# Peptides against a protein of PDB entry 8HF1: the designs that were tried, part 95

Target 1, 320 residues: chain A of PDB entry 8HF1
Amino acid sequence: NVMLYATKPTEVMVSFPHQEQVLTVTRLISAEIEKFYVSLDLMNIGVQPIRRSKSLQCLRDPSKKSFVKQLFNDFLYQMKEYGIYAASIAIISLIVEFDIKRRQAETLSVKLMHRTALTLCEKIRHLLVQKLQDMTYDDDDDNVNTEEVIMNFSTPKVQRFLMSLKVSFADKDPKDICCLVFVERRYTCKCIYGLLLNYIQSTPELRNVLTPQFMVGRNNISPDFESVLERKWQKSAIQQFRDGNANLMICSSVLEEGIDVQACNHVFILDPVKTFNMYVQSKGRARTTEAKFVLFTADKEREKTIQQIYQYRKAHNDIA

## One batch from the design tools (peptide; made by RFdiffusion4, then SolubleMPNN)

Design b2_p16_6_s3 (from b2_p16_6 with S1P V10E F11Y E12I)
Fold by OpenDDE base, seed 2:
Structure b2_p16_6_s3 (fold): chain B 320 residues (1-320), chain A 16 residues (1-16)
Amino acid sequence: as target 1 above (320 residues)
Amino acid sequence: PYPRLTEPPEYIEIPD
């Protein structure tokens, strides 16, 4: 059911300069990952036992190598789209995942593969943290989470997003805020959540105003593979947002799965709207009288974004 | 560092 809501939000576009410059550290990290892929392809990890469950077969890469490459490709995307600061948070998620997989490894060869991936993540983390510290006079690890460091090591898109949050919510009553932030990819939810926690903590005007939470979309993967912990955490996060204990929710395609969230007064689309369904569903959550639907676009893609929104509006009106 | 944006975000309403 396309939720045809009677209230049309104000649709707003925020532009940002396109980031063409690749930083030396990002090139170095990309080259280290590429070298790792060559080494990974040469690793003999043996034939993994195909577990008898048909639902298990689609997810368990028999080699487990595809999953390792996916995590690093997802990291490379985050580093490119959100910047070095976001990448420093994203790499921690990879470290945790590879450590879990190393401990759960059924064979020495698989254990070694995950250990090698973990060692690369630790090297990448060091390169990222060192680069963040280049702007801090004090070698204290705690000083990398300042508003200045976050802003200087975030892409123009993320800078505009953070500035938009500050302008929109500075010194407001937290009860008057119901904000959704849409991102394209599930792994971005955790990364942007960690970035927002640090940004809010470093920004006095937001510290007691915004309480972020995130939702990770259920993979169309059998509910048997979602950790009981992840399902419990998702339920808790949704409940906190419903109860008003969290007033900003970062989500991906989760709303397509029929998760009922409250009517929101702000909807931010951090990544490009690629589908009509995403447009309708995200816009359909901005239901208050003064609701804002905010799109972020590169300056070069501004006209294309406007035309795409007009096409989606037309298509929506033809269905309504 | 990335190019530091100092100007406030411009909110452009997408007209009907």
Scores: peptide ipSAE 0.569, ipTM 0.960, DockQ to the pose 0.813
Fold by OpenDDE base, seed 3:
Structure b2_p16_6_s3 (fold): chain B 320 residues (1-320), chain A 16 residues (1-16)
Amino acid sequence: as target 1 above (320 residues)
Amino acid sequence: PYPRLTEPPEYIEIPD
């Protein structure tokens, strides 16, 4: 019964200018990935067993090629939606995954495919890091993690999000903060977590105020694909947030029915609310008397977002 | 770089 909570949060919208300009480096990276897809389609890796997952929606073609394309498509999404700085963190996750898959490869052809993907990720990483260094006098990798570099190489959406965190939480007692950040995609959780760690460390007003953690919801895909390590991480992350050792939690899915987290005073929705269920479950976590439910929208989509929230409020009141 | 936002975020309450 999440619906019967007496305290309605204040629903707030933060707008950001739509980013139409594509940077030259993002075009170069996209073109290199497209060239790689042409090469990947020509690779003979043999017949891969099709695992029919019973749940219709995620036809993850278990083809080792489809998985490689999915990871690069998710990377391209991170780079587009969050910017070059977030992409420099996201590419490390691809490097780690392709190195694991390269080591686990049963055939020389599959090993070569993952090696070629890894070499492309290393090239992309160098292009991204070089672009971040264009603003630094020193070629040292550590100098790219400044507030200025993070803000200048983040999309307007991410800039508004970081500014909203600074305005909301600067110099506050960490015990008075219980914040949730919802994102659409699983890979965005790790990317935004890494970005927030660097931003908090570079921002004196937040260093001892915000302690972030991330949780990826259980994939409706068989618990067999979740590593024992990922399940341990999720349990540890939830426990740290319950114990107050973390006061900001990044989530890629609405916390499944039965993950009891404390009443939160801030809920940030970084990506568009696409479903009524996402709206109700995320809003239902903002349960303090002065709780804020904050939506980020492009300026051009402001009216559409307001109308969508009114439709969700109406549908929620008709069920309650 | 992306366009740098300098103005504080405007919090627009969505009315009832």
Scores: peptide ipSAE 0.556, ipTM 0.958, DockQ to the pose 0.798
Fold by OpenDDE base, seed 1:
Structure b2_p16_6_s3 (fold): chain B 320 residues (1-320), chain A 16 residues (1-16)
Amino acid sequence: as target 1 above (320 residues)
Amino acid sequence: PYPRLTEPPEYIEIPD
């Protein structure tokens, strides 16, 4: 009886200082979004007819206002949780989305709503980029994508995450790396992916070592075309990760969708583990010998995080 | 800018 000791991953906690650093630029951006919400609530866009397209999927928000607010709320979350540098990448996703929605607008009023949202996104982008440039002393090198700029404009959580990647993977063979990074929100996958591309490119010890990809959950009732492009991207990203063409995968609730991902040697949980299912599914991917399951927690939440992990371990043992 | 962390991340094993 070879008891296949399923080698339990080593569960590791990395703490970061909880700083409510309210930068002036983040306050300005938040205030501009709040002013925009007031203006958005006053906009008369009319009742859009629920076109019963045969695909049950498009519960289109008949007002389309809730979708606009959701995107800005997701942006505000990313700016708060990941910092100004991550926000400068996240805002591009909003710009792209609002431009698509502006082009797809069936009415002038909806087109104007998305145009107003887009104008705000461009203003936010300028405020963020200007703030990133304030640390570049050299007028000539517009390269806000340096390790220094990334680290100085990232939250302590993101700094600890990037440092953990550097310590874990510096000068390693890319073939020996199979890393998952779990984030809570869909749009965070794209944001952290863009941040990691720039960080890896600026960090010699990680160049040609880490090749990141990202995947987003299927749960988007996105329009059929966006859903097809996203599905194609997801399939391609998963295939690249399976083929070893990518060795770091950023994902959200993708495991809930039955996506079979290979056994990993590193699993990073960048955001708080909110559910038992997320804990079991993410930990269950750390299956190699000496696999690490790394949790990031604020110093103030350290004890609460440890207690939550013990509760999840107990609950897992009671089901096994 | 945010506070620059200079110290390596401390890896605290969560005991069984």
Scores: peptide ipSAE 0.571, ipTM 0.961, DockQ to the pose 0.821
Fold by OpenDDE base, seed 5:
Structure b2_p16_6_s3 (fold): chain B 320 residues (1-320), chain A 16 residues (1-16)
Amino acid sequence: as target 1 above (320 residues)
Amino acid sequence: PYPRLTEPPEYIEIPD
């Protein structure tokens, strides 16, 4: 029972102001996606051949429309929760996926559907990049990756997270750092990874201090949906973190079974802790002497978060 | 832009 002998980490809360203001550009992008959903519902793409795989593939929308909507809904979530800068990175992953699906499409109607989705993604990318450039004098895409642009176009949650990394790790020895960052959703790992690469590169005090990697949890629904490339990436990222070639690992909460990572001295929970299992698994990685378990919460949810942690502590003590 | 936070993050220990 790996839980019985772990040193209790110091549990710390960092609060952030609730974001009430909706930016005009985010409203415009949301409205363009909603218009696209109306057009997508009107598209006749025909009945796709049901591949008789005995696996949960039979539950996939044979129209592939639900998958397109899922990717855009996942993008809208990232834009809302992490901000415009994170959204500018996230949209590239949609562009890549829709281009792959367009090339793999067996019918002209499915090719057209993915092409229309791709055209919308390019429009969204342009709107996001243009908005990031509003703070830059030069039209060069590289100028949007400054610490100032990243911070000004990130949500208060992400700003507090980045500030917490800077305060915690500025000018430290990379060998003294073993950090996990937990996020709720699989696609957030890659988005936050790209954001951190740019932030670290733009922050001198973190250059050569933090070397991030990301790991996407195994898809418990079907291992058949994990690309060979994703599985290779996961194995390589874990190995780099074990070997000390990476000292910060971004993980989704779906890291349930079988990824043994070393004892860490910092565990950041970027998204709300929604389950007891997530609490126990993430906290159980903070095992070094003076390990910190850091939670991010909105100011208005502070008391509720504290009460939830006490409930989880009680439940953990009743099982131990 | 979002509201820019300028103050360092406050770390609040959750007591036992």
Scores: peptide ipSAE 0.565, ipTM 0.960, DockQ to the pose 0.800

Design b2_p16_6_s4 (from b2_p16_6 with S1P F11Y E13L D16E)
Fold by OpenDDE base, seed 3:
Order: sequence, then structure tokens, then C-alpha cells
Structure b2_p16_6_s4 (fold): chain B 320 residues (1-320), chain A 16 residues (1-16)
Amino acid sequence: as target 1 above (320 residues)
Amino acid sequence: PYPRLTEPPVYELIPE
């Protein structure tokens, strides 16, 4: 018996100006990745055994080159959608992944491929950090984690999101906060988590108010490839949020797997709502009295976003 | 840097 009387959340939209200007550093990084793809296509790493994943979509190229390209494409998306500051955190995750793959490589050619990818990631990290330091008087890496640097090197979408958190939660009791943040991609959860840790630490009004956590859904890739550590982390993160030790949870499409999370008073949708299922599942978590369901949209996509929400509301009422 | 937003976020109600 799903109790029919779920309080309908207040559905609200926060608009942000579309980012048209491409920064010189982002163009340079994109060009370095494109040059690397040309060099990667010329590498002979031999035929690797095709593990048939039952999910048809990710034909892991037997060359392992497709996985390298996927990580860099995901990084380029992260840099475009969230900005240079988020990209400086995202690149560290690529460095860690390529170092693991380098150490696990069975052949010298595969080791060399992952080493070349690492060298590129280190170059990208230096370019990003140098650009963050251009606003600091001190060359110390710790000085790049200020509220000012985070805001000035984040996209208008991320700036509106951070401002919305500050306005919504400044000086509130942490016990009165149960917040979900939905993002489209798995790697974005960890990147936005790292950004939020630094932003909360640099913002006195939030430092003792918000305790973030992140959860990444099970890959539809067999549970055999999820590290025992990732599964333990996911269980711990959910438990911390249930126990009130964390009051802000960053999620990807995890709710499709039936993860039971308590009734929340705020649900933020940081990325566009692309599916009816994502709309129903995320909205269905905003169940407290006066719960808010907050969508972020570019000004140019405002009308399209409203029409999509009307279509999803209609479809939801036709099933109910 | 990106354009710095100075105005507070407006929560626009999505009408029924």
C-alpha cells in the first residue's frame, strides 16, 4: 500500500544565463585531448578478449582504447557543464583510474597507453590549477578552495545551485534539513561532492549546517566489477543519510534501483530531466510538508523545460 | 573566470 496521500511537493524552477563564452584554457585542454586521440588511434596494443557485457550498449572495445576515450569524454562534459573548478576535481579521478589500470596492465603496450593518458591528465591538472591560481596572490594550492575562486570558476548553473543552497540553508538547524541533489552521470556525483565539501568549508553560514554525502547507483555492469570497496561505501553513505549523520545526498539514477531514502524537504535537479522515470522517482522523494522540487534550467530552455514538466505531470496523472 | 552572478536565485513556481 503506497499511501496515496503523498503531499505534492512545490515544483519550482531556477533559471541561469546560458554560458556561450568558451575560455581559452578549456579550448587548449580540448585540443590536447583531441591530439591525444589521434596518437591513441595509432597505438597498437593488441587484441584484448571481449568480455560480453549482457547490456548491449557498452561494447568495450577489445583494445581498451574506448574506455580511455570514455573517461576523457566524461571529463570534457564535466568541464563544459560545471566549469574549471569542478574539472580540477574531476581530473584527479581520471589520474587515480589510469594509475590503477597502468598497474593492472598485462602487456607493456597497455601499460604505455595508460602512462601516456596519465601524463596528459597531469598536464591538464597543471593547466586547471594554474588558472585557478591566477586569482590568488599566494601560489599555495590550498588558497584555490575559497568561496570566491569556486564561484568565479563555476558555470552559471553551478553558481545558481550554490547560491540556492546558501539562501535555502544558511544558519538552519542541520536536523531540519533532508536534501537530495540529482545529477545525470555517475562521475558527476563524486565531482559535485568534492566541490560541495570545499564550498561548505569556505562558507561559514553552511559549515556546521550541511554535511554532504554521495551515492553512485549500481552499474548495470555486473556486480562483479563493482569493487567491494565501492559497495561498502554506497551502503555506508545510505546509512549515514538515514541516521542523520549526512543531510545532503548527491545521487545519480540510483533511485531506479529502489533505494529506500527517507522523506526529503528539498530535491534539487542539477541536470535536465531527460526521462519520465527520473521525474517521478526524484519528485516522489520530496514528501515532507512544504517540500520543494527545484529544477535548474538555462533561460533559453525555460519554455521547453516547462512543457516537459507539463507532459510528465499529465503522464503521471494518467497512470495514477 | 565565468560571468559572476550577483542576484539571488529566484524560485519561479511552475504553474499547474
Scores: peptide ipSAE 0.583, ipTM 0.961, DockQ to the pose 0.793
Fold by OpenDDE base, seed 2:
Structure b2_p16_6_s4 (fold): chain B 320 residues (1-320), chain A 16 residues (1-16)
Amino acid sequence: as target 1 above (320 residues)
Amino acid sequence: PYPRLTEPPVYELIPE
C-alpha cells in the first residue's frame, strides 16, 4: 500500500565535491586485502557438511570463504564511500565477527582461516588508527574522536552530512526532532551510527540534542537465521525511537513495508536513491508540515540526480 | 586527510 500522505515534504539537495583522490593508506589497505584474497583462495578448509535444511543452503557458503570476502568487500566500500574515520569503526565490526566465527569454528582449518582474517583486521585497524593519530599531538587514543579528526578523515559526502546535521539541529529541543537517515547497505547503518555517536559527543551543540539509533533491515532471509539477539536489538531500537528516547534513526533502504515508524520532520538520504520504491518509502516518512527530504549528491551527478527525482515525482503522481 | 569543507552546506530547493 503506497500510503499517499497529503503533506509533501520540502525536497532539497546538498552537493559535495566528488573525491577522485585515493589516499596512500587506503591503497595500502586495499592491497593487503587483495593479497589476503590470494592466500584465502589457496587455503584448503575441506568440504563443509551441508546442513540439510534447504533454506539454510543458500546462505551457508559451504566454503565459508565467500562470507569472509563479502565482509572485506563491504569494509572496502565503507572506506571508499565514508572515509578513514568510518573505516576505523567498520573494522571493529569485522574483528568482532571474525572472533565469534573463530570461536564457533567446527574445524581447525576454518578456525585458522578466521584467525588469519582477524590478524589482517588488526593490521588494518593499526594502519587506520595510526593515520588518525597523525593529526593528534598526543598519542592518547581518546584524542582521535574529536570533531576535527572526524571531519578531516571523512569523505566530502560525510562532511556535508555532518555539517547539515549541525546546522539543522544545533541547540534545538530534542522533542522537536524526528530524523531518519537512509543508507544503501545494512552494514553502513552500524558504521554511521558509531561515527554519529562520536561526532555528537565531540560537538557541544548536538551532545544533548541528538540521540542516534540504528536499524538493520530484515534480510528477506527466513527469520530462522536472524540471531535472537539481533531481533531483540532491532525491536528495542524501534521502541526507543517510538518512545522519543532516540530522535535520529539510521536505516537501510531495505525497510520492508512492515516497519511502522512515526512521522518524521527530517529525512536524510545519505546514499544515492537507486529505486522508485526507495524514493516513495523514504519520502513518505517525512510527513510533518515543515518536513524536509534532504538528498546528498556529488556535484558531477547533480543534474542526473535532479532528473531522477523528476522521473520519480512523475511516476508517483501517475499512481496517486 | 580528505579535502576539508569549510563552507556551510547549501540547501538547494529541488524545483517542482
Scores: peptide ipSAE 0.579, ipTM 0.962, DockQ to the pose 0.801
Fold by OpenDDE base, seed 5:
Structure b2_p16_6_s4 (fold): chain B 320 residues (1-320), chain A 16 residues (1-16)
Amino acid sequence: as target 1 above (320 residues)
Amino acid sequence: PYPRLTEPPVYELIPE
């Protein structure tokens, strides 16, 4: 029972400036996706085979136009919330997914739909990479993974997060670190994982200190749609974190599913805490002596965040 | 690029 632990973590807040400036490349990419939605709505993909399982009736058929739009909307969210650098990693996941769906397509029309989506993703990738290269004199793709490029093409939220990791963990013993990073959305886990790998590799004081992993929660919609590969990855990642072979775990709403991880000394909440359950479950993982529970907030939302935490504390004390 | 933050993050204690 997460509520029964006597050690209250230190709750701290890190503020970041609100991002008002919309980059030209972000506007261009958004406009290209909107144009693609118009074209997608005009595509005749035919009647999709109705999967007869009652549990599957609520499932969005991954071959439908709505699923394609969901992936691009999720990408647009990542680009907005985490920035151009994170978007350059996120787009690769869309490329992989659309290539799989293109190969699995039973009809020429569905195959063409996924091919058109893939072509758009490749165009978006080139626009993002070109923008990252604007700060590098060398046309070498490896030069875009510097600390400077990562920081300059990340949102203020992500910059504050990375700076917080550097300040908290620079030159520490890896064994003294047990860190969780909570994000709202499943796809963000992999995106932030890729960003952290590149950031840690570009940051000498973190290279031998932080070993990240990520886990995506079970698909609440259907365990049957979890790929065998995703389930194997989750089990391996959790085991590596339990064994101390990884000391930083990125996760989403995984705690709602009862995934048991060890007591941690750092819990970072990268995205806003939207539910009391998320607050209690994530805070309940910060159980070591001197454990820190770190929230990130925009400066304009600082007061609202504090008030929300007070409401959650009150609600927690009324149940305890 | 986004506005580059130069100042270190401040860990503000949320009072009880």
Scores: peptide ipSAE 0.584, ipTM 0.962, DockQ to the pose 0.792
Fold by OpenDDE base, seed 4:
Structure b2_p16_6_s4 (fold): chain B 320 residues (1-320), chain A 16 residues (1-16)
Amino acid sequence: as target 1 above (320 residues)
Amino acid sequence: PYPRLTEPPVYELIPE
């Protein structure tokens, strides 16, 4: 019973200023995606043959248009919550996905739909990279991966998160670190992983200290849609974290897989804690004597966050 | 760019 024997971690909150300013580039990108949705709704892709073996996704998205919209909606979420730099990494994952779907297309109409989505992703990538280059005055894509560019093109939440990693782990022994980072969405795990790789590489105090991995919960829709490669990656990432070859794990859900991860000394909650179950389980991983459970909140939501944690503590004590 | 935070993160204890 994971709940009963955990040393109570120190629960801490890190506040960040609410970001009200929408950058012009983010408005342009959002407008291009909305124009694409109008064009996508007008596309006649015909009736797709119901292959019995791929039944569940084909039944949920007979037009294959909802999946395309889901990927762009996830991208828009990454851009809003984590910023332009994270969005420049997120868009690459869409490019890869749409290129795979384009190559796997059974009909010309579906192939053209994924090609149009891919063309939009390349336009978005160009707009994002161009905006990152505005600080470097250089056309070299490698110059956009500096600590300064990452920080200046990340939301205040992500800036506070990165600063918290630097302050917490600078020049520490890698073996003394066992860190979990919880995010809400599956897609965010890979995006934040890519951001952390670049940030750690650009931060001398962290370069030989933090080795990140990511774990994505099983797709609730069908384990048959998880590529054999994704399942191999999951098993390898978890094993590396268990063996101490990775000391920071990014995850969206610990529950879905029944995977017992080791007791951690740091647990970061990057996104709002939306459920009691998420609170209990993420907190229940911070089990070392000096374990920290770190929440990030906007200044405007600070009091609401505190009250929500008190409600979860009360509910946890009523069950214990 | 977003507003650059220059101050170190403050770890506020959530009181019991």
Scores: peptide ipSAE 0.585, ipTM 0.962, DockQ to the pose 0.808

